Peptides against a protein of PDB entry 7UQJ. Designs and how they scored, part 24

Target 1, 160 residues: chain A of PDB entry 7UQJ
Amino acid sequence: PELYQNFNITPPRGVLFHGPPGTGKTLMARALAASCSSDERKITFFMRKGADILSKWVGEAERQLRLLFEEAKKHQPSIIFFDEIDGLAPVRSSKQEQIHASIVSTLLALMDGMDNRGQVIVIGATNRPDAVDPALRRPGRFDREFYFPLPDVKARFKIL

## One batch from the design tools (peptide; aimed at target 1 E62, target 1 (a further copy) K56 V58)

Design b1_p12_4 (made by RFdiffusion4)
Pose (drawn by RFdiffusion4):
Structure b1_p12_4 (pose): chain A 160 residues (1-160), chain B 160 residues (1-160), chain C 160 residues (1-160), chain P 12 residues (1-12)
Amino acid sequence: as target 1 above (160 residues)
Amino acid sequence: as target 1 above (160 residues)
Amino acid sequence: as target 1 above (160 residues)
Amino acid sequence: PPRTLPPRTRVL
């Protein structure tokens, strides 16, 4: 931590996995979760699939998001993987419902808002990155974007 | 206050920060929240978002807004910051649930009934200005609109 | 009434001020209420909003609306003004609440219960006219309309 | 007697 405090830098804590289907996005997330449970320093893994937080009560989806990010603050070494994040956080449109744009606005305020979110890495896997809200694709929330392509010749050889 | 009486004008009590993502809106609100808590006279910063207002009960979201504005009037030199305000206050629509139009109407009434002395300042950052209701964007509610643009060369040099 | 009842032209049961925001609709009702700064028993003015009638309870909103109309009949020549009548009477649909729908179901029955010797006039204001419920715009209700447009050049010169 | 209304719900 002194190497990052040597400068006035904060580490990148957000990655957006994107690429075609079957290219290794969830596999890489699975390998990262298995590696986080065997290094004997507790990196807590929070798995979230799509719009797991959707509820029929008003304000319960934003409350579940706030609770997920808070429980992430309780244990500092924690990770949040959002599988199929284009279904949880679509581009905010006036035509669609307010529960979607309200979830996106809560996710924006919880990733880079007024309060610091802690040592929480946020990973999102998507097949449709341009269905993710563009305010979620900037440094401070999903700094990096890993493009997982269809494998080339050497990579297919290695996979086989 | 005599300058604002000599000319028959009321000081603006509302600001709407708007601009592209990552241009300085939450940063300015964070710097103003730190400047509220340093000096010989104290300004009270009230931070809000859509999650700690929206409720599942009838008449509880508007009651939380009223409690916020009454508590800010109690601590009279005050700032109220609504981040991602288009999620809290979208454009009123009949094709939406009534709780969003009811929040926008309660917010319009509470802003039209403030102290009328410049004691409660209301600051909102929407990232998208069109999504916010036009009734809130008229002078008397959010008087000033600060456009935080993408920085030009001298600004990029200063930021770097 | 000695003059206007000679010709049998009935006064309107509901007059609607509609227009863009900031066009002076609240000023006209405030100026008509200052024309109620006159002696009593003539042009009693009631200033209500799309809020401060609707409540947590199930009967106080309709009971209070029936009482407002009964006090309006008690002082015979009287005016009821509903500022932001889309807040009190939104569009009834299947995303609509039950308490607003019953407020509309009582306001319609109270406007059809108003007699033909027109001594209570109900003026209502809105910035979004096709967001008020369609039933109050039928004949025998809010049927005469006043459009308040943005000012032209001479009008802006007078305002300045 | 005074009564209350059910909680608000969302349409999904």

Design b1_p12_4_s1 (made by RFdiffusion4, then SolubleMPNN; from b1_p12_4, 7 letters changed)
Fold by OpenDDE base, seed 5:
Structure b1_p12_4_s1 (fold): chain B 160 residues (1-160), chain C 160 residues (1-160), chain D 160 residues (1-160), chain A 12 residues (1-12)
Amino acid sequence: as target 1 above (160 residues)
Amino acid sequence: as target 1 above (160 residues)
Amino acid sequence: as target 1 above (160 residues)
Amino acid sequence: SPEYYPPLTLTL
């Protein structure tokens, strides 16, 4: 967070961490929170899973997202980390597509509604950047992307 | 890796990585696979999510686990990494409890059936070690546990 | 840990973790230490920064390194983690080059003097593997190297 | 839940 303040760079509202599973996306988000946290300036880290937003917050996902962003703003400087943000992606049913579209629309609106003066960074992590709604990847949302490569294993990761 | 060589410790068939989300459990498993892989001796890394076993392999989860262990044995030395192994835990429905019990029983049988001379290590990762079936934590299964603390945990590495 | 046991691999005296800043090198070393520590067999983790060896231990760096290796041997199984080991590299002054050469020579001698039966692993982490003295990268020292790739920062974090 | 990152007091 503070790195952006020192560089006169408008802090991105959202950063997409993408790459294969277990490449340290979540770990990096935590390490960023820890590294930006000083004795004088603690960063509040909020973590949610995309799949949890769909499964645990059934019928309240929109409200829970609003509350999350309000709480993050209240506890700024803060990081909102969405792990497996591709887990917001619709499951194969038309009814789930509608629920997804509503949740994604809410997330879009919340990211758009973050004043550029807020000390809130949103980090999305995905193993499938192409499964993330392109609307989330637009300027003012997850407009910065970081690919987390596999550790250079000359080992054949046969991910079967 | 080599610390255990000097210890005359029977290699555990299973290792449980536990700790808060995003503490690098999956990254560690990958880095272990990478670190143990040389140009002469490539380790095959198999990764599955506990939630995927329940959701994607509905009705075939048992067969897919058997195939996974056979393939890991065929491609030894190998690591089977179960990410979010607590995701095998029953969802609140009695029908899902039965499916879970069957899947866990299959995993137990597969871990028990690994010859002690096999070059197959099973790594389970969980954010909730207490949500992992105690039967999986018994000797000859996930009998070694490794806590991944938060990076912000006061690294009281008690250098005792 | 135990993967090396099954592979009849001579334990490296040293492992070099290299890669860009924030790629999880330090975190991996800590997680390895935690992941090798059981209730029955605690691994002692010693951490030093390369820059601290030069700055804090001025005139005693050689003695402090000797004491560190003795203490690590006394508390085996142990890991000595040198974070930012490239920070041992000489700063631009001839006097600092001499001090560096002495410290690096001491580290080389200590790594060479580790009996192959010792349960002490040395992990060096660097952001600049090319700034690490090639003598440290020779067999019996940091003879295994692990690259921690950046997430492909297509995002211009202008770290100016 | 929000996680508060206490300052990394690297107590060496």
Scores: peptide ipSAE 0.011, ipTM 0.414, DockQ to the pose 0.047
OpenDDE base, seeds 1, 2, 3, 4: peptide ipSAE 0.000, 0.000, 0.009, 0.000; ipTM 0.398, 0.206, 0.366, 0.283; seeds 1, 2, 3, 4 fail the geometry check

Design b1_p12_4_s2 (made by RFdiffusion4, then SolubleMPNN; from b1_p12_4, 6 letters changed)
Fold by OpenDDE base, seed 5:
Structure b1_p12_4_s2 (fold): chain B 160 residues (1-160), chain C 160 residues (1-160), chain D 160 residues (1-160), chain A 12 residues (1-12)
Amino acid sequence: as target 1 above (160 residues)
Amino acid sequence: as target 1 above (160 residues)
Amino acid sequence: as target 1 above (160 residues)
Amino acid sequence: PIEYYPPLTRTL
């Protein structure tokens, strides 16, 4: 709050980090968590992978998402980082499309249910922003997007 | 040249980047590819995810690994980056254990079949080095390991 | 050796990594150290902060710099990484300007005194390349500079 | 600003 209060910036509910793999999206999220932590006030950093939500939490993915948001709210200020949020996308089967739709609908509801008074930031990272459900990219959800460009090779060619 | 000539360092066939998620392993591999590229001599950077080897290449994973190493050899100097190489580990089924064993055996054979004269470096990245098959961590394969520690939070407070 | 022999790359005496904070400068320096290390020949990585040179080594900063370069020479091949090298810049007092001038003059002399036969690379990292003494940015010192671009700044201002 | 200061763990 104070960091964002001082900027007079309403903290985004959700931020989408997108760009080619290995552009430092995950590293940036950890870095933001570390930079916003003080010795007095540590930010709790929650990390989940989109693919792990589908594969590890089969049948409990919705419940685990709810628990994650509750725990993040309990440990405010907090960052929820979804790495590979495009990994919530279904694999090629109708049954997986239904599971995806249910998980995405739960995530939508959780993001919509975040009161602006909560010191919880959600960061999604993807290599494929177009594979992220457009409903997640609407205002009040992942409404801010950050492109992580590849480090320009040209700048480093002067080292060699 | 001289710095590395003077090292008399046999270039590793394989390097394992390990450490907590978002410590910049993938960013580092890209950064190495970029830093080793010159305007005259670009390093070709191949990237694959361990989980994608199992999921996208079902029934062709071995062939796709062979093609990847052949293409990397064709485009020397090159880096093959396996992100989440621990994602080659089986999901909890006997059929997947057999597929895993086959994929890992293929990767072992491909790494062992790299002539020392090839300008191909293989980088594996994992958050779980203990989940990487010990056979991949032997000399002539991923014989060099680099721990990517979490950025200490205390150090960042002085930049802000 | 061969991968780097083939690049015909005269190793710089000094490399300046510059760019906005959190672009991975420190991470890159550690990676270069890691990638250049072999099981047979580990690169010794020395790290110092510019601010720590002034604050922790008050009255001994020059001696500690000399010892650092001697130790780096003893443990060849080595990398000396100065993080926040702009932190050698004086705080607003005439006495600190004199101390800064003395530390910078010592660093200049140490970089100039590196025989080309030494397997010691000096990497400076800064967020403020213009705050780095121009004398350090001359040929034979930090003569190679790398800009680490931000992912688009407009994006970050909405997160912060 | 994203600084990476992992302490040098000497892997012996």
Scores: peptide ipSAE 0.015, ipTM 0.339, DockQ to the pose 0.042
OpenDDE base, seeds 1, 2, 3, 4: peptide ipSAE 0.000, 0.000, 0.005, 0.000; ipTM 0.356, 0.181, 0.248, 0.287; seeds 3, 4 fail the geometry check

Design b1_p12_4_s3 (made by RFdiffusion4, then SolubleMPNN; from b1_p12_4, 6 letters changed)
Fold by OpenDDE base, seed 1:
Structure b1_p12_4_s3 (fold): chain B 160 residues (1-160), chain C 160 residues (1-160), chain D 160 residues (1-160), chain A 12 residues (1-12)
Amino acid sequence: as target 1 above (160 residues)
Amino acid sequence: as target 1 above (160 residues)
Amino acid sequence: as target 1 above (160 residues)
Amino acid sequence: PPELYPPLERIL
């Protein structure tokens, strides 16, 4: 949180945590939620797995996403964390994945419909950023991306 | 490996990391591998997802598990990390899940067949420890369990 | 970063990550650095171990700290991460630890000398927060503390 | 082939 104030960076609506599996993406999202909560100011943390929304809510995934965003808005300040977001919003490969296309469309609309004044942050996590629909990676959505490298010992966190 | 030598603790054959999703189980396994690696003594880290072994290796999952354990034995000292191990070794619900039963049986045999003198540690991670076959949680297998709580927001991130 | 703007939280100069060993403090610092870098805005990450500064730079540790802060200031936006900061800045137990007292004094002066407008964040990590000089934990220094709990082993660490 | 993740070198 503080880094963006000091750096004069406008807070994105959505933050994409990407990198190899087990680089701590989900842990970071939780720790950020915990770190931003005080005794006086608690942040509500919502977590969903992308694949779970598709598998558990077949035919209702869009409604569940809408409910999630409304609940997050009710419980401001809040964080919505999508783990494995590539499972929820895969790259549109074939015209036949109408269900995926509609869920992506709903998520896009929900991300776009977030008032910038709202205290709702959306964090997506993926091991496969290239498997996430590029439409979600545009300004006003997941417009910030955070690479979680494998801890390679060589001193260059060149986040190139 | 080094942690157990330094503490005069007999290395467990298997360690079960369990707790809610995004508590850092996979990350801890990697951090343990990193912390146990020195310049002189590098630990090889093998990672598999339980569901991926079932879905990607239909009919060969047993062979792939055997190959994984042989490769880990070749690259000692090594860590085998099973993420979402409940997807690999579900609780035996019905006689009809013969494929799951055979994979569980193979994993049990591989865990039992690990020489305690081998520098191979198996770490399983799950969000649902009760969904893991109790046979895997017995002595000589995943005989140590580590709960990863949700970072309770009660840990005062006094962001004063 | 964003959470602090949206939540009207003033950014600290220093953040102390504390908690038992292996709770992911170092990893969190790296992932925060990663998470604050975009394609347009890269954050330089500096890492030092507290004990290494004392052991490798005997008699020059103060100069090395000054150089580190100047380099971080040159490479803004930047993060300075001190792992095992209790090794660098122990609680002043005896008047005889003159070397530790001078290094602590230098670190205090460097933390105090950071212009709040500077895009340099200092993250300290320790397993022993009570072993860190309380002077470092005051406002304008490490004025935010983040507890990385051990996963509360209510679930049986039967280290039998 | 199992992706042999290179040994996590020390986060020194």
Scores: peptide ipSAE 0.000, ipTM 0.362, DockQ to the pose 0.050
OpenDDE base, seeds 2, 3, 4, 5: peptide ipSAE 0.000, 0.016, 0.000, 0.000; ipTM 0.219, 0.242, 0.174, 0.186; seeds 2, 3, 5 fail the geometry check

Design b1_p12_4_s4 (made by RFdiffusion4, then SolubleMPNN; from b1_p12_4, 5 letters changed)
Fold by OpenDDE base, seed 4:
Order: sequence, then structure tokens, then C-alpha cells
Structure b1_p12_4_s4 (fold): chain B 160 residues (1-160), chain C 160 residues (1-160), chain D 160 residues (1-160), chain A 12 residues (1-12)
Amino acid sequence: as target 1 above (160 residues)
Amino acid sequence: as target 1 above (160 residues)
Amino acid sequence: as target 1 above (160 residues)
Amino acid sequence: PPELYPPLERVL
């Protein structure tokens, strides 16, 4: 939150947290949600897994995404966290590719349809940034990318 | 590691980290791996996702688990982290239930087969502790359970 | 960084991460540093332990703090992370109390001397927020406080 | 002995 204000940068609508598994992406997103909430200013934290969008919402994933963004807008300020957003990446089945493409297209449209003045931040976490549709990584969507390195072995030893 | 020596407590073979998604279970496991590593005593951190054991190792999951435990023993002191260990829980397909049961049975046998003197710690992370096979939650396996609460909404609001 | 822009909130100069040991404070700070860095916009992450400021820099701690803030300003955007900032808290030795008071006074002056437009964020992590000098917890310093709850006390006691 | 000048480590 604070850093971008200081930098006079238009806050991204979307932030991509990428890096090796267990580098703290999900924890960071939750911490960010927590951090931005005060007793007076509660941030509503919405969380979805990319794989759940495909598997649990078969045939309604697009609708569930729309509802998620509407609820996020209704409960603003809010954070939508997509854990494993690369789980929206196509699986090698042509039928799945079409489903994935439709869901991704819906997510693109929802991110594009967010008012720049909206108090909704979208955070995507992935272990495979290159598996995320490049269209999601464009300006006005997940236009900020954040590499969560494995803390260097020395850095880990010094943290603990 | 050091704590159990100091308290003359038999180190658990397995630790179950449970709690809502993004409570930092994976991150804690990595932090523990990093904390227990020194420049002189590197802990080898092995990580697998429960869902990957089923999806990526179809027909060889049991073998891959065996190899994982062998490599962990070879590179001791080591931590084996199973993220989303509830992903080894049966899905409602009878054929999948059998596959899951075999994989879980292999994991049980591997945990039972660890020498109490071994410097291998197994950490399982789950969002659904009740979806983890009760056999995994018994003494000598994941005999220590750790609830990662959602930081209370207020505590989260106080975290950032 | 981003969230404070969206909320039109003056970014704090300092953020206090507090909560029991091993709640992920240090890990959060690193993840924040990583999450604020892009390939185009690297955030320089500086880390110091409160205890190291006292023990490693005996007689030069004030100078080392000044140099740290100067280097952070030179390499802005930057994060200064003080792990165990309560390690700057006085120990009951009168001679140590004077040393601690001087170091804390220097840190206060450095935080007060930061331009509100500066791209330097200070993060302090402590296990004992009440051991942190109240002067550090005032507006314009560590004016945002962040409680990292233990996962349930029982959960941590079972790890330990 | 206290290291008078611990290097400023860029951790990231």
C-alpha cells in the first residue's frame, strides 16, 4: 500500500506475486489484506484458487468470477487474491483450453472493467509466471509483478 | 531440531500444520527449514504438493514417495514438506479412492519406517485437517498438530 | 506500497510488525521487499537485527544507523527492516540503558529526518511491542502497528 | 570482537 503512494505511481489494479512455491506469496497477500485493514477501515479479503475456478465451478466459472468482482466492489475496500492463478492456464485438452480461454477472457474483462478509482486490488499468486496468460500480465491488469525469491540460503540463515 | 534436544523430547516424525488457506503454513515450513539450517548444518528441504503426488505421478506416486524419503534420508538433516496434504484425501470416485488409499498407505509405511534417530522431519500442511486420513494423524506420524488460525480479523488488521 | 495509494493514505514512515516469535514477521518483511521489487524497479532491502545493533556495533551503533539510513536513501526505493527492534530496548543495566537510549534517540532522529516524500520504508519487527520505546510508536515513526498473532498458543507449543 | 562495520547487505 504505502510504497506506491510514495512513488506517485498509479496503483495497479492487479499485482502478480510470482516465485518458487512457499516463498510466502499467499501469506503476503493475506498479510497485505490484514495490513491494509484497520478497526475503522476493514478490507474485505476474497480468496480463490485458480484450480478451484476450473474444477469447482465447471460451467459457472465465469459467473462466479463476475459475482466475486461484484462482491469485492460491494465490500470495498477489498482484495481479491487468486492463489495459483496459473491454474487458469490451459491444460492440454482442447475442450479445457476453450474453457480456460473463456474464464481468462472473463477475468480480463473484469479487470479491465474495474474503475481506476475503485478500492479493489487483485493479487494473483503463481509459481509459474510464464504459465500465466500474457494478456493478464499487461498494463491495467496484473501490471505489477513481484518476484518472491527463495531467500538466499545466507539470507534464510540470517532471518532465522 | 535444537529445541527437542534441549527438552529431551523425542522429535515428532511428522507435524501437521492446519488452518485456513494462506495462514502461512507453507511459509512456516520453509522458515523452519531455513531456521534449522546453519552454514555448518544445512537442512535439505524437500517439498511436494499433495495434489501433485496424485496428478503428476499417476501410476508412480508410491515410487516417487519412496524416492523422496530415501533422498531425504540421504540428505539428512532434512525436512519433507507436504503442502496440501489433504490433496492425498480421496475424491468421491471409487477408482480415485483406491489410488489415494494406496498412496496414503505408502506414506504411512514410510513414516512408520523412519528411524526415531533419523534427522528427517515431515511437515504436512492442510486447510482441512479433518480431510486428512486419521491414520496419518496418529502417534509416530503426524502426531503434532498446529493450528494456523486466520489471524483474527482484528489481529490481521493489526498486522498490516 | 499500492494499497496506500488506492486509499489515499499518507504512507507511514515506519511499520511495526509485532507478535509472538515465529509468526512470520521477518518473513513478511522479506516478502514485502520482494513483492515491492520488479525487474524494472528494484527495491533495496536493508536488514538489521536490534540485538546486532547493540552487540556488533558497540560504540558505533549510532553511526551505523546513520550510514544505514543514508545508504537506504541513496538506493531508494528502499526498505529498512529492523528485526527484533525490541533488542534496542534497555536491559536493566544503567550503562546499557544509556547506550540503548542513545541508539533509540538516533533512530528517532533518523525517522523524523526522513522526508515524507522519501521512498524509504522502515519496518520494525518485535516479539514485544510493549518493550519498544513508545517514542518509536508515535505518528511519523512506527505509526502503523501490525500484530502477527501466534497461530493458537497450543499450536506453537506443540512445535516447540 | 564486535565487527565495527558489518557490510550493508543487499538481501534482495
Scores: peptide ipSAE 0.000, ipTM 0.325, DockQ to the pose 0.112
OpenDDE base, seeds 1, 2, 3, 5: peptide ipSAE 0.010, 0.006, 0.009, 0.000; ipTM 0.380, 0.191, 0.249, 0.378; seeds 1, 2, 3 fail the geometry check

Design b1_p12_5 (made by RFdiffusion4)
Pose (drawn by RFdiffusion4):
Structure b1_p12_5 (pose): chain A 160 residues (1-160), chain B 160 residues (1-160), chain C 160 residues (1-160), chain P 12 residues (1-12)
Amino acid sequence: as target 1 above (160 residues)
Amino acid sequence: as target 1 above (160 residues)
Amino acid sequence: as target 1 above (160 residues)
Amino acid sequence: SSRFSRSRSISS
């Protein structure tokens, strides 16, 4: 931590996995979760699949998001993996419903808002990165974007 | 106050921060929230977003807005910051649920019934200005619109 | 009435002020209420909004609307003004609440219950006219309309 | 005093 405090830098804490289907996005997330449970320092893994938070009550989806990010604040070494994040956080449009744009606005305020979110890494895997809201693809929330391509020759050899 | 009586004008009590992502809106609101808590006279900063207003009960979201504005009038030199205000106050539509048009109507009424002395300042950052209701963007509610642009060269030099 | 009842031209049951925001619709009703700054028993003015009638309870909104109309009949020559009538009478659909739908179902029955010797006029204002419920725009209701446009050059000169 | 709940109608 002194290396990051030596400068006035904060570590990147957001990655967006994107690429074609079957290229290793969930596999990499699974390997990272298995590695986080065997290094004897507790890095808590929070798994979220698509729009897991959608509810028929008004304001319960934004409440479940606030609770997920808060429980992430309770245990500092925690990770949040959003599988298929293009279904949870689509581009905000006026045509579609307000529960979607309200979830996206809550996710924006919880990732880089007025209050600091803590040591919470946020990972999102998507096959459609341009269905993710563009305000979610900037540094401070999904700083990095890992493109997982279809494997080239040497990579196919190694996979096989 | 005598200057604002000599000329027959009312000081603006509303600002709408708007601009591309990562251009300084939450940063300015955070710097103003730190400047509210330093000096010999104290300004009270009230931070809000769509999650701690929206409720599942009839007449509870507008009651939370009224409690916010009454509590800000009680601590009279005050700032109210609504982040991602297009999620809290979208354009009113009949093809949406009634709770969003009811929040926009309650917010219009509470802003039209403020202290009328520049005591409660209301600051909102929408990242997208067209998504917010045009009735809120007229002078009398959100008087000023600060456009936070992508920085030019001298501004990028100063930021770096 | 000694003059205008000679010719049998009935006064309107519902007159609708509609236009863009900031065009002076609330000013006209405030100026007509200052033309109610006159002696009693003539042009009693009631200033209501699309809020502060609708409540948590199930009967106080319709009971209060029936009482407002009864007090309007009690003082014979009277005007009821509903500012932001899209807040009181939105479009009834299947995303609509039950308490607003019953407010519309009572306001319609009270406007059809108003007699032919027109001594209660209901003026209502909106910035979005095709968001008020379609049933109040039918004949015998809000049928005469006043469009309030943005000002032209001479009008902006007079305003300045 | 009774209370009424609001609900969301979600479509896919």

Design b1_p12_5_s1 (made by RFdiffusion4, then SolubleMPNN; from b1_p12_5, 10 letters changed)
Fold by OpenDDE base, seed 2:
Structure b1_p12_5_s1 (fold): chain B 160 residues (1-160), chain C 160 residues (1-160), chain D 160 residues (1-160), chain A 12 residues (1-12)
Amino acid sequence: as target 1 above (160 residues)
Amino acid sequence: as target 1 above (160 residues)
Amino acid sequence: as target 1 above (160 residues)
Amino acid sequence: MEKLVRELKIEF
């Protein structure tokens, strides 16, 4: 907050992590939550998967998104991490498209409705940035993007 | 087995691994299975996800749980690992609650029905221990709990 | 390519990575894609999960597989990675068996229809090689198999 | 990570 106030920079409401799966997007989001959490300021970390938003919350996905954002506001400073956010993208079947369109529309409205003073950061992770609705990538939403390259073979051999 | 016999300690039928996602719960369960497997005593490792028990086995989840426990008994010494066991927790829709309640009830009965002499260990992993039915956390079920802390920021930097 | 040309060895169309889950199959497939990608020859990496092929593409799974293979051909050299390919195996319910059988049949036909000159490699990952249709394991399909052992407990503690 | 934290300017 303080640094953003001093530079008159609107803090990003949303950050998109994109890159091949297993490149550490989820791990990085967690590491960010851990590093930004001091003993004095615990950050509450919320995590959801795009596929879970659709499959686990059939007919209540919009309500669950609203509740998630309300809970994140209540527990600020907080991070909402959406893993596999491209799972909210319309699968090209007409009935599923309407459900997906409604969920995406709800997410857009929730991100737009975040007060600039709220210490809530939204991180989306995807393997397919082009499958994420372009409306989510606009300023005031997921307006910062970070590419997660495949770690070099040498780096991966150290992880294996 | 031998160590538990010597100390008159009832071997835990169930162990709950809880902690934030990506803390290595699944990896630890596998490491335990590998470490307990000698060339002389191969441990059979069964793995299921809580979400799969509900979604893949619509209407047969109870039967598949019974078959899993029977197969684990047949291949003892064995480990049954339930990943995301909180996925068996009722999602607060009335019809889904009944299905979840039945599956949890079946799992309770299967854990209670394990003979104390069986070399079958059940490991549950969850990100939300409070979303796991308290009945599963009672003695003779998941009566041992292991917390998986978020790896220190320094430890995560070694994994990245 | 060059090494296969020199030895008159038909490049494998498909490689099966099998072994316990979390043994790095997905990580290795990605590492292979990264290692084979030079600055001069970028490899396009496509990834799908077996469970997603069934659940996300209800009624269009076959079409999505065809589109995936077409896109992989268009972006060659490319790798198609199927994670949890055993998720395409029939779950023993009669109606699901027909859908699974059709999807597997489509995958077989797509693998058989790959021209030997195409720089498209298909990698399948499974935890249950015996749950993969034996027809997929025949020459010209997933004809090379790599076992991913559980890393030693000591190796896993370095990854944790 | 430190670079990413700086780039994100995630100063809560």
Scores: peptide ipSAE 0.008, ipTM 0.285, DockQ to the pose 0.028
OpenDDE base, seeds 1, 3, 4, 5: peptide ipSAE 0.006, 0.008, 0.000, 0.008; ipTM 0.341, 0.269, 0.316, 0.386; seeds 1, 3, 4, 5 fail the geometry check

